# Peptides against a protein of PDB entry 5HOI, part 31

Target 1, 351 residues: chain A of PDB entry 5HOI
Amino acid sequence: FRYMPFSPAGTPFGFTDRRYLTMNEVGYVSTVKNSEQYSITVSFFDVGRFREYHFEDLFGYDLCFLNEKGTLFGQSKTGQIQYRPHDSIHSNWTKIIPLQAGERITSVAATPVRVIVGTSLGYFRSFNQFGVPFAVEKTSPIVALTAQNYRVFSVHYSQFHGLSYSLSELGTSSKRYYKRECPLPMSLPNINSDMKKDANLDYYNFNPMGIKSLFFSSYGDPCIFGSDNTLLLLSKWRSPEESKWLPILDSNMEIWKMSGGKETTDIHVWPLALAYDTLNCILVKGKHIWPEFPLPLPSEMEIRMPVFVKSKLLEENKAILNKKNEIGADTEAEEGEEDKEIQIPVSMAAE

## One batch from the design tools (peptide; aimed at target 1 L283)

Design b1_p16_1 (made by RFdiffusion4)
Pose (drawn by RFdiffusion4):
Structure b1_p16_1 (pose): chain A 322 residues (1-190, 198-318, 341-351), chain P 16 residues (1-16)
Amino acid sequence: FRYMPFSPAGTPFGFTDRRYLTMNEVGYVSTVKNSEQYSITVSFFDVGRFREYHFEDLFGYDLCFLNEKGTLFGQSKTGQIQYRPHDSIHSNWTKIIPLQAGERITSVAATPVRVIVGTSLGYFRSFNQFGVPFAVEKTSPIVALTAQNYRVFSVHYSQFHGLSYSLSELGTSSKRYYKRECPLPMSLPNDANLDYYNFNPMGIKSLFFSSYGDPCIFGSDNTLLLLSKWRSPEESKWLPILDSNMEIWKMSGGKETTDIHVWPLALAYDTLNCILVKGKHIWPEFPLPLPSEMEIRMPVFVKSKLLEENKEIQIPVSMAAE
Amino acid sequence: SKEEKLYEEVQELLKE
């Protein structure tokens, strides 16, 4: 099996010279093939706070993670990473991650206080926001990483367990695991979208902590999974809280559509900030549309029953209250 | 309010 470079909400090149590296509630990072180099553009949705800028990529960064304080870039092959703070007060710093034979950097993540690099051999290298290393750890092969403040949500893969996740906190003292390689019941992919699933074999469209600090993941099944009761290991449950396919179906008047797709950015309490993509492909294009907001709904709505009540989709009060 | 806005956005997409 070949591990692919992962970033949250990243898009493939397809038949173009540009794609999105990473995408969330802060903004979007795109890269354009420029003859022999790349042109990286860092954009923001709150235009008033941060200024959109661009720079020339002489290395070919294919890994990226965006937070409110800076942008982290990474190269899956050479192992070079660069953290660019949004403000000009703080300097950029660059490090090169040691990579063994065939070892690839599969995912990177950054917070205002931590920088995380994961490799295909299971190396977990963590730094502060300035590049000072804390500890190097060996874990299962990492395929996806996201972090919030001091906590890290990592997704692992092997030929035995399949897809597992670890939830840990990088405290000032030492590293503490909340959950260590527990089952991750995310649906795996089972065509026009072949380009995407080569770029992202797991179908992990994005994963992120919620605005209130709960781990979330958005697989190819277009269902938002939230980790409940992660503080008590014996009570941990993955809860499906939004069937985005059902919502587009309800808002489209019960019509099956093959051209409307959801691209996850982040979860804010009960609202999924996303990009509504219109077209044959399931990933967003250029220019990037304005973010949309989709309220989460428990998957308790049956299509056949909703069609009877309407004879937008009107929902029976008795069912809506449930 | 959010649900109404999402409905309008979906309707605009369906008109395309």

Design b1_p16_1_s1 (made by RFdiffusion4, then SolubleMPNN; from b1_p16_1, 7 letters changed)
Fold by OpenDDE base, seed 5:
Structure b1_p16_1_s1 (fold): chain B 351 residues (1-351), chain A 16 residues (1-16)
Amino acid sequence: as target 1 above (351 residues)
Amino acid sequence: SKRKEFAERVEELLKE
């Protein structure tokens, strides 16, 4: 296993010279290879609120985090980080994070008040928005970070223990844990089943954890979207004994329902954010599970509880078909290869 | 409705 640089909803280069470093509800950051350098563009969905900007990247930033006040960049190998405010009133700053031999920055996060750097050796480094350091903590190896205000959601990986998560608050004087390296019940990418498609291998090599994105909801709940295309939300995290992961959306099943039960294996949800009851996402068509260029407009997927599983719907539809065949024993069923479109029950399509 | 707009976008993508 290799620790790879993670950014929320970041895409691989694939066979192209360009990729998205990150995207969320605020906007998207792209990078284009230009000989020995990169050109970075920071774009916004609200074009009236923010002006798009670009710059030349001589360092090859492979980590990014976008918020409403600025963009944090990182170089996983060199340890260089740069914060660029969107407003020209505030100065950019750059620093080098000291890395040990073989250590990599694996994730970065930024809020209007905090900057966080996580590493493959589990160094958790915290700064203010001006890059003044607060602390260095040793944790299990960090594979992903997100942050909202003073709160940090971190995902950790151990070869022995698998995935874990922490939820912490970075006050002025101390770090408080709400959750500390608790088991994360997320499925890892299945190498054997999915690797038969070259497109899945490219994404796995880019992101071996299969974490497409992680964010805080508008309510401040930690969310994670894995390779199984299920949105998990951490409920009741303030109550240690009541805390649980809720599978609030199966995006593959919702696309399948919206199609009327057609084959939707080439339609993918790319997660951006959770706002109230809606997942902001990019709908992607094709062999690649990630958006290409140009970026489509974001779509809003409504979240409905309970989440049904596609397997149960298929079993119920088979049971309904078998009951119809038991009642209809007298009519000569011509064995035509009718592509039996799995009719979604009208009640489940209307809800 | 958000659901209708999303379903229309899925149907558009299925025709491409």
Scores: peptide ipSAE 0.451, ipTM 0.926, DockQ to the pose 0.740
OpenDDE base, seeds 1, 2, 3, 4: peptide ipSAE 0.450, 0.447, 0.447, 0.448; ipTM 0.925, 0.926, 0.926, 0.925; seeds 1, 4 fail the geometry check

Design b1_p16_1_s2 (made by RFdiffusion4, then SolubleMPNN; from b1_p16_1, 9 letters changed)
Fold by OpenDDE base, seed 4:
Structure b1_p16_1_s2 (fold): chain B 351 residues (1-351), chain A 16 residues (1-16)
Amino acid sequence: as target 1 above (351 residues)
Amino acid sequence: SKRAELAKRIAELLAE
């Protein structure tokens, strides 16, 4: 395992000179390699509210977090961070985060009121929007961060305990925990099954946790979208004993349903945000599970509790076909059946 | 509807 810099919905370079550093409901940040430097572009979905801007990056920023007020950049190895307000009224600021030997910044997050830096050694550093430090806390190794207002959702990794999460509020005087290093029931990427496809290996090397994104919903609930393409939402987090992760969307199942039961293995959901009951996402076609350039327009996917698993439906359909064949129809038709339109049960179509 | 738009977009991507 290697700690890699994580940014929400960030993409690898792959075989290209360009990638998305981050994307969410506000916009998308891209970087292009140009010799020894990079050109960064901050683009917005609401072009009427925000003006696209670019700058030359001499540091090779590999961490990014975009919010409605600015963009936070970070360099995982050097510890350099930069905050760039979208409004030119406010000045950019830079800071170097002190890193120990081998320590990396693994994730950064920014809200209009807080900046958070997490590291591979579990240093949790908090600042205000002007880069004034509040505190340094030692936690389990941080692999991902997101934040909304004063609230922070952090994902931690331990070789012994796997994934955990914290939910905290960064007041002016103190940090409050709603959840502190609780088990995160997210599936990790399966190296043996998924790595048979070269495109999956490239993505795994970029993001070994398979966390495509994490965000707060519009209601302020922590959300995470893993390699299994299931959107998890933390429900009832204000009541520690009642708090639970809800699998509110199986995106592979939803695409398959919406196709009429066609083969959809080359259609991928790339998560941006959860607004009310709708996942904002990019639909991606092809071998790569991440969006390329140019970025397609966002799509909206309604959240639903998964009732059925595609594998069970496939097994049931195969069992029905095998029973029909046992009654005396010739066996030669088996190889061509994987691409047949699977009849979706009426109960699933009514959902 | 959001569902109809999503279904349309998926159908477009399947035709590519």
Scores: peptide ipSAE 0.619, ipTM 0.960, DockQ to the pose 0.744
OpenDDE base, seeds 1, 2, 3, 5: peptide ipSAE 0.617, 0.616, 0.616, 0.619; ipTM 0.960, 0.960, 0.960, 0.960

Design b1_p16_1_s3 (made by RFdiffusion4, then SolubleMPNN; from b1_p16_1, 8 letters changed)
Fold by OpenDDE base, seed 5:
Structure b1_p16_1_s3 (fold): chain B 351 residues (1-351), chain A 16 residues (1-16)
Amino acid sequence: as target 1 above (351 residues)
Amino acid sequence: SKRKRFAERVAELLAE
């Protein structure tokens, strides 16, 4: 196992010279290899609110976090971080994070008021928006971070305990925990079953946890989107005893329903953000589960609690087909190998 | 509706 640099909705290079470092509801950050350097572009979905900008990266930034005020970059091996405001009023700043031998920055996050750095040894480093340090805390190894305002959602990994999460608030004087290293009920990528396709191996090598993205909803609830393409939302996190993860969307099931029950194995949801009851996402077609270049326009998927599991629908459809065959035994219906389009129940298609 | 626009985009991708 290797700790890899994580950024929300970041894509691998694959066999190309370009990738997305991160993307969310604000925009997307791309990097292109140019010999010994990189060219970084920060692009926005709201072109009326923000102007696209680019710069030459001599450091090879492999970590990124985009917010409404600026972009945080990080280099996982050297410990360099850079914050670039989108406006020209505030100056860029650069800092070196001290790393121990073999330590890596695994994730970075930034809000208009906080900068957070997490490492493979579990160092949690907090700063203000100007790079002034607040504290260093030792936690379990950090594999992913996101932040909204003063709140931080962190994902931790232990070889002995698997995935855990924390939810904290970074005040001016102290860190408060709402949740501290609690079990995270997210499925890890299954190496043996899914790696039969080369594209899945490339993505696994880039992101061994299969966390496609994590973010806060518009209501301030922690969200995570794993390799199973299920969106999990942390409900009632203010009440420790009532807090639970809700599987609010099975994106594979929703695409399958929207297709009329056709094969949709080459259509993928790439998550950006959750705004109210709507997942903002990129729809991707092809062998790779991640968006290529150029980036397609974002799509909006309405959130409905998954009432039906795909396995149960397949069993019910098999039972209906078997009953039809028992009743229809007297008519020589030709054995045409018709593509058995799984009829979606009219109640699911009409919703 | 949002659902209709999403279904249209899925149908476009299935026709490619």
Scores: peptide ipSAE 0.499, ipTM 0.937, DockQ to the pose 0.734
OpenDDE base, seeds 1, 2, 3, 4: peptide ipSAE 0.497, 0.494, 0.498, 0.497; ipTM 0.937, 0.937, 0.936, 0.936

Design b1_p16_1_s4 (made by RFdiffusion4, then SolubleMPNN; from b1_p16_1, 10 letters changed)
Fold by OpenDDE base, seed 5:
Structure b1_p16_1_s4 (fold): chain B 351 residues (1-351), chain A 16 residues (1-16)
Amino acid sequence: as target 1 above (351 residues)
Amino acid sequence: SKREKFKKLIEEYLSL
């Protein structure tokens, strides 16, 4: 295993010269390779609120975090970070994070009030929005970060303990933990099943944890979307004994329903954010599980507990078809081979 | 409100 730079909903280059560094509900950051340089574009979904901007990247930023006030960039190997406010009133700043031999920045996060840097050796570095350092903490190796206001959701990886998570608040004087390196009940990518599709190999080489994204919900609950395409939400995190991960959406089940119960292998959900009861996402059509260029418009998917099993729905639909055939045996109507779309029960259709 | 709908949905899920 090797620690790779992670950014929320970031995509690999694949066989192309371009990729998304990050995307969320605010917008998307792309990079294009131009010989030895990169051109970075910061684009927004709300074009009335924000102006798209671009710049030349001489450092090869491989880490990114976008918020409503600015974009944080990082270079995993050199330790360089840059914060670029979206508003021209505030100045850009650059810093070098000191890295030990073999250490990498694995993830960065930024809010309007905090900047966070996580490393492969588990250094957790916190700054204000102007890059003034607060503290350095040693944790288990950090593989992913997200932040909202003063809160940080961090994912850690140990070869011995697997995935863990922390939820912390970065106050003015001290870091408070709500959760500290608790087990994260997320499945890792199954190399043997998922790698049989060549198209997924490039993605798992780019993101070996299979964490497509992590974010805070609009209510401030930690969310994570793994390789199983299940959205997990951390409920009751203020009560240590009552806190649990809820599988609030199986996106593979929702795609299957949207396809009339047909097995589809060319439609994928790419997570952006959780806004109330709706996953904001990109519906990706194609061989790759990640969005290509141009970026499709965001779609909304209502959250639903995965209470229904495909096998039971197929059995129920077969039983309904058999009952219709038993009742229909008295009417000789030669209705042709119309592709009998599996009638998804109306209770399972989006109201 | 959207917040109350979501809270109710999460409470329904917590009761399962």
Scores: peptide ipSAE 0.087, ipTM 0.765, DockQ to the pose 0.031
OpenDDE base, seeds 1, 2, 3, 4: peptide ipSAE 0.076, 0.082, 0.086, 0.086; ipTM 0.761, 0.765, 0.761, 0.766

Design b1_p16_2 (made by RFdiffusion4)
Pose (drawn by RFdiffusion4):
Structure b1_p16_2 (pose): chain A 322 residues (1-190, 198-318, 341-351), chain P 16 residues (1-16)
Amino acid sequence: FRYMPFSPAGTPFGFTDRRYLTMNEVGYVSTVKNSEQYSITVSFFDVGRFREYHFEDLFGYDLCFLNEKGTLFGQSKTGQIQYRPHDSIHSNWTKIIPLQAGERITSVAATPVRVIVGTSLGYFRSFNQFGVPFAVEKTSPIVALTAQNYRVFSVHYSQFHGLSYSLSELGTSSKRYYKRECPLPMSLPNDANLDYYNFNPMGIKSLFFSSYGDPCIFGSDNTLLLLSKWRSPEESKWLPILDSNMEIWKMSGGKETTDIHVWPLALAYDTLNCILVKGKHIWPEFPLPLPSEMEIRMPVFVKSKLLEENKEIQIPVSMAAE
Amino acid sequence: SEKEEREKKLREEINS
């Protein structure tokens, strides 16, 4: 099995010279093939706070993670990473991650206080926001990483357990695991979208902590999974809280559509900030549309029953209250 | 009220 470079909400090149590296509630990072180099553009949705800028990529970064304080880039092959703070007060710094034979950097993540690099051999290298290393850890092969403040949500893969996840906190003292390689019941992919699933074999469209600090993941099944009771290991449950396919179906008047798709950015309490993509492909294009907001709904709505009540989709009060 | 306004806007975006 070949591990692929993962970034939250990243898009493939397809038949173009440009794609999105990473995408969330802060903004979007795109890269354009420029003859022999690349042109990286860092954009923001709150235009008032940060200024959109661009720079020339002489290395071919294919890994990226964006937070409110800076942008982290990474090269899956050479192992070079660069952290660019949004403000000009703080300097950019660059490090090169040691990679063994065939070892690839599979995912990177950054917070205002931590920088995380994961490799295909299971190396977990952590730094502060300035590049000072804390500890090098060996874990299962990492395929996806996201972090918030001091906490890290990592998704692992092997030939035995399949997909597993670890939830840990990088405290000032030492590293503490909340959950260590527990089952991750995310649906795996089972065609016009072949380009995407080569770029992202797991179908993990994005994963992120919620605005209130709960781990979330958005697989190829277009269902938002939220980790409940992660503080008590014996009570941990993955809860499906939004069937985005059902919502597009309800808002489209019960019509099956093959051109409307959801691209996850982040979860804010009960609202999924996303990009509504219209077209044959399931990933967003250029220019990027304005973010949409989709309220989470428990998957308790049956299509057949909703069609009877309407004879937008009107929902019976008795069912809506449930 | 705020949820209803967001759902209305989402519906208009989907049907645009």

Design b1_p16_2_s1 (made by RFdiffusion4, then SolubleMPNN; from b1_p16_2, 10 letters changed)
Fold by OpenDDE base, seed 1:
Structure b1_p16_2_s1 (fold): chain B 351 residues (1-351), chain A 16 residues (1-16)
Amino acid sequence: as target 1 above (351 residues)
Amino acid sequence: SRRERRRRELAKRINE
């Protein structure tokens, strides 16, 4: 296993000179390699609220986090971080995070009020929005971070215990834990089954945990989207005894239903954010499981717990079609192209 | 409904 720099919904270069450093509901950050330099562009979905900007990157930033007030950049090897407000009123700041030999920054997060840095040795560093440090804590090795306001969702990895998560609040005087290094029930990428396609190997080398993204919902619940293309939401996290992970969307199952039951191997969901009852995402078409350039317009996918098995739905639909064909043999009804929409039983649409 | 419209738009994009 190798610790790699993680950013929410970041993409690999692949065979190209460009990639997305991060993307979410606010926008997307791209980097283009120009000889020994990089050109970074910060783009927004709401072009009326924000102006796109670019700058030359001499450091090779490989970590990024975008919010409504600014963009945090990080270099995993050197420990350099830079915060760039979107508004020209506030100054950019740069800081070097002290790293031990072999230590890497593995993830960064930024809110309008906090900056968080996580490392491969489990150093959790917190700052205000101006880069003033609050604390340094030693945790299990950090592999991913996201934050909303004062709240931080961190993912940890141990060779002995696998994936764990923490949910914490970074007040002015102290850190409060709601969850501290609890087991994370997310499936890791399966090297033997999934890596038969070169594109999956390239993605695994970029992101060995298979965490496509993590974010907070509009209600402030931690969400994670893994290599299995399932969206997990942490429910009831304020009550330690009642807290549970809910599989609120199987995106492969939803694509399969929406395709009329066709096996599609070239359509993928790329997660951006969860807003109320809808996953904001990019529909990726083609060989790669990640979006290429230009970025497609975001799509909305409704959340639904997977309460049925695909095989049973296929059997039920085949039985319905066979019954229709047995009854329809006597009426010369016009062969209109009956849209082979798999009728999901109305009873499951009412919850 | 808004839900049916989102579903139709998503289905269109999937089947294009």
Scores: peptide ipSAE 0.411, ipTM 0.927, DockQ to the pose 0.933
OpenDDE base, seeds 2, 3, 4, 5: peptide ipSAE 0.409, 0.405, 0.408, 0.409; ipTM 0.926, 0.925, 0.926, 0.926

Design b1_p16_2_s2 (made by RFdiffusion4, then SolubleMPNN; from b1_p16_2, 11 letters changed)
Fold by OpenDDE base, seed 5:
Structure b1_p16_2_s2 (fold): chain B 351 residues (1-351), chain A 16 residues (1-16)
Amino acid sequence: as target 1 above (351 residues)
Amino acid sequence: SRRARKRRELAERINA
């Protein structure tokens, strides 16, 4: 296993010279290879609130985190980080994170009040928004980070224990844990089943954990979207004994329902954020599971508990079709091979 | 409803 740099909803280069470093509800950050350098563009969905900006990147930033106040960049190998406010009032700052031999920055996160750096050796480094350090903590190897205000959601990986998560609050004087390296019930990508398509191998090499994104909901609940295309939400995290992961959306099931039950293998959900009862996402069409250029406009998908299994719905639809054929045996109408659109039961459409 | 409109808009985007 190799630790790779992770950014929320980041995309691989593939066979192109360009990729998204990160995207969320605020906007998207792209990078383009230009000879020995990169051109970075920070774009926003609310064009009235923020002005798009670009700059030349001589360092090859491979880590990014976008918030409402600025963009954090990182270089996984050199340990360089840069924070760029969106406004021209606050200054940019750059810092080098000391890395051991073979250590990589694996993830970075930034809020208006905190900067967090996680590494492949499990160094958790915290700073204020001006790059002043608070602490260095040793944890299990960090593979992903997100943050909201003073709260940090971290994902850890061990070869022996698999995926774990922590939920912490970075006060002024101390770190508080709500959850500390608890088991994360997320499936890892299956190399044998999914690698039959070259496009899946390219994505696996870019992101071997299959974590497409992680974020906090508008209510401040940790969310994660894995390779299974299921949105998990951590509920009741303030009550240690009552805390549980809820599968609040199966995006493959929702696409299948909305396509009229057609097997669509070329439509994918790319997660951005969870606002109230709606997943903000990019609807991706084509062979790649990630958005290409230009970026499509965001879509909204309603969250629902996956109560229905695809196999059971197919069995029920077959049983309804068989009953219609038993009742219809008395009328000789030679109505032709019309594409039998699987009628989704109206009861599932009306709520 | 607003929900029914968003679901229709998403279905149109899926089936387009």
Scores: peptide ipSAE 0.371, ipTM 0.913, DockQ to the pose 0.824
OpenDDE base, seeds 1, 2, 3, 4: peptide ipSAE 0.365, 0.364, 0.368, 0.372; ipTM 0.915, 0.913, 0.915, 0.914; seed 4 fails the geometry check

Design b1_p16_2_s3 (made by RFdiffusion4, then SolubleMPNN; from b1_p16_2, 10 letters changed)
Fold by OpenDDE base, seed 5:
Structure b1_p16_2_s3 (fold): chain B 351 residues (1-351), chain A 16 residues (1-16)
Amino acid sequence: as target 1 above (351 residues)
Amino acid sequence: SRREKIRKELAKRINE
């Protein structure tokens, strides 16, 4: 295992000269390799609210976090970070994070009021939006960060303990923990089953934790989307004894339902954000589980607890088909080979 | 509903 730079919904280069550094509900950040340099473009889904901009990157930024006020960039090896406000009224700033030998910045996050840097040695560095440092804390190795307002959701990895998470609030004077290095019940990528496809190996080498994205919901609940394509939401995090991870969407099951019960292996959900009751996502078609260029328009997927097992739905549909064949034996109507779309009962759509 | 339009558009994109 090696610590890799993580950005929310970031994509690998693969065999191309371009990738997405990050994407969310605000927009997407792309980088294109130009000889020894990179050209970075910050694009927005709301083109009326924000103006797309680009710049030359001489540092090779491999970390990115996009918010409604600006973009944070980081270079995992050198420790350089840059914050670029979207508004030209505010100045860009650059800093170098001191790194120890072998230390890497693994993740960065930014809100309109905080900048956070996490490292492979578990250094948690907090700043204001102008890059003024607040504190340095030593935690377990940080593999992913997201932030909303003053709250930070951090994912940690230990070779001995696996994945853990923290939920903290970065006040003016002190950090408060709601959750501190609690077990994260997320499955890691299964090397043996998934690596039979070269495309899965490339993604695993880019993101060995399989965390496609993490974000806060519109209600301010921590969300994570892993390699199992299940959206987990941390419910009741204010009540330590009642706090639990809820599997609020199995995206593979939802794709299967939308395909009329056909096994589809070439359609993938790429998570952007969770609104009230919809996952904002990119539907990816093809061999790669990540979006390519150009970026497809975002889609909305309704969240649903995975109460239904695929096998039971197939058995129920077979039972309905068998009953129709028993009733239909008396009418010789040559109804042709109409593609028997599995009628998913409408009642399973309303609960 | 708006949701039903989104679902139909999703289903179209999945079946294309």
Scores: peptide ipSAE 0.017, ipTM 0.465, DockQ to the pose 0.634
OpenDDE base, seeds 1, 2, 3, 4: peptide ipSAE 0.016, 0.016, 0.016, 0.016; ipTM 0.466, 0.459, 0.460, 0.462; seeds 1, 3, 4 fail the geometry check

